# Ledger of designs, part 152: peptides against a protein of PDB entry 6O8C

Target 1, 262 residues: chain A of PDB entry 6O8C
Amino acid sequence: VGLRYEKISLPKIHPRYDLDGDASMAKAVTGVVCYACRTASTLLLYQELMRKGVRWLVELVKDDYNETVHKKTEVVITLDFCIRNIEKTVKVYEKLMKVNLEAAELGEISDIHTKLLRLSSSQGTIESSLQDISSRLSPGGLLADTWAHQEGTHPRDRNVEKLQVLLNCITEIYYQFKKDKAERRLAYNEEQIHKFDKQKLYYHATKAMSHFSEECVRKYEAFKDKSEEWMRKMLHLRKQLLSLTNQCFDIEEEVSKYQDYT

## One batch from the design tools (peptide; made by RFdiffusion4, then SolubleMPNN)

Design b2_p23_3_s3 (from b2_p23_3, 12 letters changed)
Fold by OpenDDE base, seed 1:
Structure b2_p23_3_s3 (fold): chain B 262 residues (1-262), chain A 23 residues (1-23)
Amino acid sequence: as target 1 above (262 residues)
Amino acid sequence: SEAEELLREFLEKLEEELARAQA
């Protein structure tokens, strides 16, 4: 998962004054930095969309949690009601046993009571699991989405804009070098300006590539790795919720078998 | 499996949105 981008590098810069070579180099540099700008923009967009997705997924999982809690509560009520009814029946049959009546029926009802109590004990485990999940989803929990706001690049960083400014400077120099090439030979003063502009171009290009690598790509990769880890954990949590829900349904089904005795 | 599917759908939607933004 993630955007694929090509690794880019600046062309070799020759210190020698060469109008044709300098124009070609400037064109290549412009292309590389242009690609960096576009890539930075795409990487930023990906992260912003991912942040929206993270928020969406959190809400979805919270809804799943609430549904599971609701189902668990329903089952607890039903189970407790069934247990109370069976206990009343047990007491009646125990009285009858004193008169040596209904011995077989008492044994059966007592066994049902024991089974129901075991089911009730399992609810404690479900409750504990739900509490654990709640703690993980809570602010400051292990599944908090605070990383999404901390990691990666943000529009406020203005990385794309910064790169665009550098690209504009480089492009301007490129167009000048294209003109210089067309002149075939420059006057002394113009030659000196060309040499200075070449140095400026290198400066801007290096700055752009450094910024792209360190502030855009590296931070994006960190964000991507963190997002993948977080998503795996969230998926696992959702599976746990589903498992707990199924356990509640299983208990409900088992309880329904004994309702005829109540 | 359902959660994985939902996540997949989400990621696919994100990819589609990215593709549209690049076009």
Scores: peptide ipSAE 0.021, ipTM 0.650, DockQ to the pose 0.731
Fold by OpenDDE base, seed 2:
Structure b2_p23_3_s3 (fold): chain B 262 residues (1-262), chain A 23 residues (1-23)
Amino acid sequence: as target 1 above (262 residues)
Amino acid sequence: SEAEELLREFLEKLEEELARAQA
């Protein structure tokens, strides 16, 4: 998952004054920087959309967590109720045994009691797991989404706008070089201007490429890597929640078998 | 899993939006 972009490089700029060559070079540079602008815009959009997705996923997982906690609570209540009822029954039968009454039923009820206590112990493990998940989802936890706001590029950085300004400067020089080419020969003053513009073009182009590589691409790649790692962890957590929910259902089903004795 | 499906759907939507923006 991620945007594929082509690696771009500036064409070779020859120092020699050549109206045809300079026009061609300027055209190529314009194309490269134009591509950088478009790519930077797309990379920014991707990151912004991903940030929205991250927020959405966090809320989804929180909802899953709350549902699991709710289910766990229901099961605990039911289980505790069953345990209390069985304990009362055990006490009654123990009293009856002292009077030489039915011993066979006491054994069965005692076994049920033991099973219910084991189920109660498993609930403790579920609770511990839920607490761990809660801690991970909490502010400052391992699954906090703070990275999404810190990593990558943001609209406030104005990277696209900065590149666009450079592109505009380059494009202007390109159009001038196209005119110069059409003149075939320039007067001395115009030739000097052309040479200076060529230097400016080089400066703007190198600045654009540096900015694109360091501030757009590199930061995007870092964001992408972190997002992928975070997403994997979140998916794993969600699976864990589902597992815990299923365990609660299993316990509830098992308890339901003993409700007839209570 | 449902989570994987949701993530996939999200990523697909993201890709579609990106494709539209490039277009």
Scores: peptide ipSAE 0.021, ipTM 0.651, DockQ to the pose 0.664
Fold by OpenDDE base, seed 5:
Structure b2_p23_3_s3 (fold): chain B 262 residues (1-262), chain A 23 residues (1-23)
Amino acid sequence: as target 1 above (262 residues)
Amino acid sequence: SEAEELLREFLEKLEEELARAQA
């Protein structure tokens, strides 16, 4: 999973003056740096798409959280109402028992009351879990998406543009070397210029490859690793929210069984 | 894990979008 790119390296540059060899070398260098430019652009695009996906997922999980909180609140209200009604009933029966009335019915109601209180206690656990999730999703929390804005490469870095400038310089030298090759022999001054241009080519190529490796590839890989880790955590959190929602539904269902006694 | 599967699906969708953008 992820963009596959080939590890690229510059061809060997021979120090010897050779018009045919230098033209061939320059062509190869141009190809490599051109590939670097295209790859850098692709890596940037991937990261931008991932950032969009991250934002989308955050909003989705926030919606899930809000729905869970709403459901929890509904259940708490229902449960509290049921508990209050059962407590009133228990008090009435306790008063009646003082007059030696049927103890069996009181026992059943008391058991229901105990069960409802247990359900109420479980709501506290759900609340704590929701608070934990909220804290994790909050700014500065463990699942904050701040990394997506910090890690990787960004359009503002202008990495592709910088590489393109270097590619243009390299390409210009390559075209000159093609002309030099066609001349088969250069005058002394032209030969010296060719040698200097070869050094410039090497400089530009090295700079391009360093920039590509250090500023594009390395940062992309770091971003990719962070994104995978974060995504896994977010999906796990979503699963937790679903579990909490299901627990709320289970409690609601149990409470509904006792509503007939209130 | 289920989470890993969902992650893979998400990443695959992103890759598809990237492929479309490159075409």
Scores: peptide ipSAE 0.021, ipTM 0.645, DockQ to the pose 0.683
Fold by OpenDDE base, seed 4:
Structure b2_p23_3_s3 (fold): chain B 262 residues (1-262), chain A 23 residues (1-23)
Amino acid sequence: as target 1 above (262 residues)
Amino acid sequence: SEAEELLREFLEKLEEELARAQA
């Protein structure tokens, strides 16, 4: 789902000189940009936490992969050993059959041999699947976590700090406008300063909102979308690994049934 | 799907961690 944030917009700007209106407007602008700063910080934190989670999940899945590979290897060794023993037994019985002895036992052993060979063939499929998974998890693979480092916002971007600087400028003007309001009337020079400060306020506010929207929100949304997609794929992969592990256990169990014949 | 559920759980945990970090 990701973090929910409210859509923010700057208040309407009235060009008319109005000390009460300008103070109110400045207060509203300060509030909006303050919210943007806090939101940007929160969005950044979310992304950093997600990056940690991504790294954790990658390691977890790699561990699962290694365990699966280990189990597969164990089963292959056991299966190969069993096949070799059965093949030796088959050869012995074939020699005995030449003198018309133990025909029924040969048939049973031959059937076991056939079953073991089928199990061996299934190992090839498991191996292929594991290789595919390995490829996907490898650097440059489809499930590489490189996107987590590339997408979104980063502490090094200093977006929060940049917004904070703008907020400071805006806040300063707001406090001045609050004072101006308290004076009820300004001298000509102070009035001109007020008008210029109003322009500066709007400039800073616009810059802050643009930065917030383009550099914080937009990049966050892109990161979020990619993270969700990647996470789904990773979780699916983990399930595939579990399935492969279970297949190995099933094969091992099946092979164990034939060990008495070896 | 199960994968979506796990994803949701993961995201919820992250949100909880975020909430703790903000407190």
Scores: peptide ipSAE 0.022, ipTM 0.653, DockQ to the pose 0.718

Design b2_p23_3_s4 (from b2_p23_3, 12 letters changed)
Fold by OpenDDE base, seed 3:
Structure b2_p23_3_s4 (fold): chain B 262 residues (1-262), chain A 23 residues (1-23)
Amino acid sequence: as target 1 above (262 residues)
Amino acid sequence: SEAEELLREFLRRLEEELEKAIA
């Protein structure tokens, strides 16, 4: 799960002045930092796409929630109507019994009434579950997508651009070292410049690798972990909603069996 | 469940394409 990328490290930089070695080292450093820049860009793109996916999933789950609430409301109305009708029937039979008229059907109607009341009680549990889900989906809830805006890297951080600037500096030094190598021997002043550039290259390379590791990779990994956890919870919530919907259908089916008595 | 499967498949394909781009 997640994007695969290779762990990168800088080559060893030797302090010794060596035109051939320095050119080779600079080439290797350029390659490593170039890879870091490309990787950072890809990681950023992945996160941006995931953020879009998160928003999409939130809307999908909200739709599922609304559908479940609608179904629950429909069942409650039907059930309440059925209960009221049965209660009226029970009252009529009770009056008949008071005048010494035995109604053999009173026991059956009373049993139906009891069953309907039990079904009505189960609706309270469904309502409580829906309220819990609503609270979790609400702003500030446990399933809020605020983490998607807080975790990871963002285009506004300019991480790719910062790495690119460092890469450009390193690349320029590499090309100069390639020229220096071709000269085989440098004048004193040119040699001093070469040594200074080597120090600059080391500085830029170290800065690039630190930035890549701390501001790109680390934040990406944190984002990835949060996204996986959040997505798992959202999928579980969808399953809960489906379960609640099915419970409503089951209740509706049971109520339909008794509608013939009303 | 179908939507979940579609989302998983989408993410899988995205990861594969991005991995190719990194390589």
Scores: peptide ipSAE 0.020, ipTM 0.637, DockQ to the pose 0.323
Fold by OpenDDE base, seed 1:
Structure b2_p23_3_s4 (fold): chain B 262 residues (1-262), chain A 23 residues (1-23)
Amino acid sequence: as target 1 above (262 residues)
Amino acid sequence: SEAEELLREFLRRLEEELEKAIA
């Protein structure tokens, strides 16, 4: 799950002045920082896609919720209608019993009435559960997606661009070191410049790696962890909604058995 | 979009994995 990336590290920078070694080192550093730039871009893209996915999933779950609420409402209406009809029937039979003894039939109808009332009571529990789910999905609720906008890296952070600037500086030094290598030996002044550039290379490289690690990778990992946690909760919520829906269907089916009395 | 489809597939797979973990 998620994007896999390789852990990267800078090559060892030797303090010794060595044109061949310095060129090779600079090439390696350029490669590493280039990889960091590409990786940072990929990680950013992943997060942006995930944010879209999170929004999509929220809407999907809200739709599921609304469907469940609709079904629950339908069942409540049906139950209430059946209860009212049974109550009327009970009254009729009570009157008839005064003239013609129909105690057995009245008992059966009364039992049905009791069962329907129990089913109606269970709807109250379903309603409370739906309200709880609604509160969790609401803004500020436990399943709010505000984290997706806060955690991780964002295009506005300009991390890729910042890394690219450093990469450009490093690349320029690398090309110079390549030229220096071709010269085999440098004059004293050029040698001093080379040494200074080597220090600059080190500075840029370390800055790039620190930025990549702290501002890109670490934040991405935090985002990933948060997303997994949130997704788990959302999955559980969907299961709860499905369970509630099934309960409504079960109640509806049971009520249908008594329609001949209504 | 293709990206959206890939994301949906990813999320589906993630849900399946998480479902296994919860069970």
Scores: peptide ipSAE 0.023, ipTM 0.605, DockQ to the pose 0.058
Fold by OpenDDE base, seed 2:
Structure b2_p23_3_s4 (fold): chain B 262 residues (1-262), chain A 23 residues (1-23)
Amino acid sequence: as target 1 above (262 residues)
Amino acid sequence: SEAEELLREFLRRLEEELEKAIA
């Protein structure tokens, strides 16, 4: 989901000198560019806040990763301990069998040993998954947040300020056109100034709209798309970590069943 | 997860506020 904003366009500008029409046109242009300024500011704010959110999420996922690694390590230690104890027991029973003494529990212990070894092998898969996740979270990895710094618009671009300057110029002309309108008729020199100002207004307006569309909106949309993609990947990663954690708990639970034999 | 929900809620609220500001 992204921010919704209205698509704006400049009103039609008539080339003919018309004090009433020019004032109205200038007013409309002022409104459009004003909207562009506000929108650009809002889009920038969104991106900045999103960048903060991205950083927050990265830290959160790193914490999840560390917790998962910790749990995995704990389980490995426990499992290895159990395996060693079972192996010792097996050796004792094997010696007893060698002297033709009955060992009723040997079969059961051997089966437990086999099961524990299988569980141990599954840890390899978990480890591999964790390594993959680590690589993805590492600098330069697939889930690096470098895009957040590269994509979109930034305060340093000063897009809002640039637009505001243009808006100020346009607004000034608009106010002059209001005055001109009130005069109903201008002297020759004033009329020429009015005509030139109209050209300037058009120039500023066009520049503003181009800047808004190309430097603000387009970049914002690119940022939004990247953020959404990245966010989905990160959330998926987090779920994967939780799954791995649960697998560790499952293994731990299974091992606990055999503690009486160790 | 709770964290995911919080993030989603944060983003939702942000979008709503920003949309209001644009309107």
Scores: peptide ipSAE 0.022, ipTM 0.652, DockQ to the pose 0.321
Fold by OpenDDE base, seed 4:
Structure b2_p23_3_s4 (fold): chain B 262 residues (1-262), chain A 23 residues (1-23)
Amino acid sequence: as target 1 above (262 residues)
Amino acid sequence: SEAEELLREFLRRLEEELEKAIA
């Protein structure tokens, strides 16, 4: 799960002045930092796409919720109507019983009434569950997507651009070191410049790697972990909504069986 | 369920493409 990237490390930088070695080292450093830049960009893209996915999923689940609420409301109306009608019927039969009319029909109607009341009670559980879901989906709820905006890296951080600047500096030094290598021998002043550039290279490389590790990779991993957790919860919630919807359909079906008695 | 599957598939494909890009 998540993006697989290779752990990168800077090559060992030897303090000794060596034109061949320094050129090789600089090439390796350039490669590593280049990889870091590309990786950072990819990690950012992943997060941005995930954020879009999160928003999409939130909207989808909200739609599911609304549909469930709508269905629940319909069932409640139907159920309440049925209960009222049955209660009226019960009253009529009770009056008839006083005149020695058939008790068997009253018993059946009373049983239906009892069943309807049980269904009504179950509806209360559905309502409670929906309220819980609503609370979780609400702003500030447990399933809020605020983490998606807070965690991870963002384009505004300009991490890729910052790394690119460092890469440019490193690349420039690398190209110079290639030239230096080709010269085979440098004059004293040029040698000193080479040595200073080597120090600069090290500085830029270290800065790049630190930035990559701390500001890109670490934050990405945090985002990834949070996203996975959140996604699992959201999917579970959606399943709960589906279950509630099915329960509403079941209740509606049961109520329909008794509509002929109302 | 269909939407969940689509999302999963989307994420899977995204991961695959991004892994290729990193490699």
Scores: peptide ipSAE 0.021, ipTM 0.652, DockQ to the pose 0.320

Design b2_p23_4_s1 (from b2_p23_4, 10 letters changed)
Fold by OpenDDE base, seed 4:
Structure b2_p23_4_s1 (fold): chain B 262 residues (1-262), chain A 23 residues (1-23)
Amino acid sequence: as target 1 above (262 residues)
Amino acid sequence: MSQEELEKIQEEALKALEEELKK
């Protein structure tokens, strides 16, 4: 879930000279650009936090993977040992039967052997799944977190600082317009300066909002989208790992039932 | 203007905007 922000547009700038209107407009512009600056900062912070979260999740999933692999290995060893023992037992009973000794349990032991072989087959499937997961988690894999460092905005971009500079320029003009308003009427030269500053304000504001939209918002949205997609995939993978682990436990439990025959 | 003055004016402008957005 991304940060909610409101899309605010710049107020209309009227070309007509109006001290009251211009002061009001300048105030509104200052507010909007200020909002943009703060929003940009917040969006940046969010992304930085998300990057930390991504790194954390990667490590967590890697740990899960390692644990699953370990468990799988343990089960394989146990299962193989059990199979070997059962096979030895089967051979003994077969020999006994050949010498006309009663081997009433031979059928049962053979059935157990068959079941164990099935379990071994399932273990093979687990191995394949783990290999797939490993490939996905590997460097350059489908679940690589390189996007987190590439997408979005970064402190090094200095976007907030750039916006702040423009905001400061706008604010200074607004402050002057407040003074101009208080004078009620300006001399010709001051009026010309006012008009010129109004144009500057417009350019600064437009530049700020353009920068905000193109370099902050757009990149943030891209980051957000990628993060959501990646997160979903990672969580799914984690669930897969847990499932595989549980399957290993299930196999181990099943094998334990036959330990009396080994 | 001083940095403090700028920040004050900016905050006031932002507050005004926020109030308008709530209406």
Scores: peptide ipSAE 0.572, ipTM 0.957, DockQ to the pose 0.926
Fold by OpenDDE base, seed 5:
Structure b2_p23_4_s1 (fold): chain B 262 residues (1-262), chain A 23 residues (1-23)
Amino acid sequence: as target 1 above (262 residues)
Amino acid sequence: MSQEELEKIQEEALKALEEELKK
């Protein structure tokens, strides 16, 4: 899961003055830092999309939760109604039993009543599970999405822009080195400028790659890891909700079998 | 250099790098 990128290192910068070598080196450095810029941009985009996805998923799961709660409520109402009706029936048959009528039927109805009460007890477990899920989804809960806003890189960090500035500086030096190469030989002053620019290029490149590694890649990896963990938990929670829903349906089906006795 | 020129040079350098990485 996540975007794959290649870890590219800067080429070795030789201290020796060599117009051909320096131009080639500068080209390579430009390429590497350009790659870093694009990668940083892509990683940022991925994280932003993931944040949107996280928000969407939270809402989806909340909807699932509400549906489950609704279904549970319906079942509770139906079950309670059935229990009340059966209890009335039991009372009627008890009266009949006192006059020595329909004893066998009373036993059957009493058994149904006992079964219904057991079903009612199971609703308590479902309620407890739903409450747990609600707690986990609540603000400050274990499945809160606050991490999505804290972890990783953000557009406001302007990492891509910072890298781009450094890249532009490097590119300008590379362009000059290409010209220098074409001259084949530089005058003393131009040679000195070339040497200084080479040092600047090294400085910019190192700064860019350090920034990329520390502020872009590292934070992205942290975000990725956290997002994967969170996502797994959310998916598991959805499965739990589905299970609870199915339990409600099962109870409803069982209750429906006894409605003929009410 | 213009922004367009910079981008062109950058793209060329990146392309060259990508070609080398494929080897």
Scores: peptide ipSAE 0.575, ipTM 0.958, DockQ to the pose 0.928
Fold by OpenDDE base, seed 1:
Structure b2_p23_4_s1 (fold): chain B 262 residues (1-262), chain A 23 residues (1-23)
Amino acid sequence: as target 1 above (262 residues)
Amino acid sequence: MSQEELEKIQEEALKALEEELKK
């Protein structure tokens, strides 16, 4: 998961004055910084899309949670009703037993009551699990999506724009170096300007690549790592919700078997 | 240089780099 990018380094800049070499070097630098700009833009886009995906997934899981809670509530009502009815029946049979009537039936009903109480206990565990899930999904919880807004790069950082400015400066120098190459030989003053521009080129290039590495790539990698971890946890949570839902269905099915005794 | 010219030069430089990376 995540975008693959190649780690490209700046070409070696030779101190020697060489019009052909300098033009070639400048072209390579332009290419590298251009790649950095494009990569930065792509990484930013990826993160923005991922943030949308995160929000979508949160809503999906919340819907799953609400559905599970609804099912749980339904089962609790049904189970409680069944328990109350069985308890009434037990009381009636206990009264009849005092006159030595239908003792065997009382035993059967009592066993059903015990089974229903066990099911009720299981439902309590489900409730606790749902509460835990709710706390994890709540604002400030362990599965909150706050990290998605804090980590990584954002359009407001204007990293791409900053890189583009540096790239434009580099490109202007490259264009001049291409012209200088075509002249084959420069006058003294032009040569001095060329040498000075070469230093500027190096400065802009190093600044661009440093910014790219520190502000774009590093932050992206941090975002990626956090997103992967969070995603795994969210998927696991969905599985837990599914399990809880299935448990509710199992309880409902079991309760239905005893409705004939009520 | 115009913005269009800058972009053209940049794209050419990028293409050249990509070709080198394929080697």
Scores: peptide ipSAE 0.573, ipTM 0.957, DockQ to the pose 0.903
Fold by OpenDDE base, seed 3:
Structure b2_p23_4_s1 (fold): chain B 262 residues (1-262), chain A 23 residues (1-23)
Amino acid sequence: as target 1 above (262 residues)
Amino acid sequence: MSQEELEKIQEEALKALEEELKK
């Protein structure tokens, strides 16, 4: 779930010279752009925190992977040992059969041997699954966190600072418009300056809101979407690792039933 | 204007906007 923010638009700027209206308009514009600056800062902070979370989760999943690999290796060693012991036993019984001993016990041991070999074959499937997981987690893999460094906004982009500069320019004009309003009537030269400043205010405001929408909000939404998708895949991967671990335990338990025959 | 004065005016403008949005 991402941060909630309201989409606020700039007030309509009327071309008519009106000291009261222009002061009110400038106040509203200042408020809207101020909101954009604060929102941009919050969105940036959220993304930075999410990037830290992504790195943390990658390390956690790598640890889970290593634990699963360790368990798999343990089971392989145990299984191989059991197979070797059963094979020795089979050879002994085969020699005894040459002396006309009953084949019933040999048949049972041979069946155990066959079952153990099937279990050994299943280890190959687990190994292939682990290799797939490793490849997905590796640099350049499908679950690599490179997107977290590429997508969204970053402190180095200086979006908040750029917006703040524009906001400061707007605020200066608003402050002047408050003074102009207090004068009630301006001399011709001051009136012309006021009109020019109104155009500048419009320019700065439009630039700020465009930058906010295109460079902050849009990139944030893209980052959020990719983050959610990636997170879902990572959680699924953890479940896969758990499943593989459980399969190793199941094999180990089954092998333990035959250890008494070795 | 000082940075403090700018921030004060900005905060007042933002507060006014927020009050309007609540209506």
Scores: peptide ipSAE 0.574, ipTM 0.957, DockQ to the pose 0.882

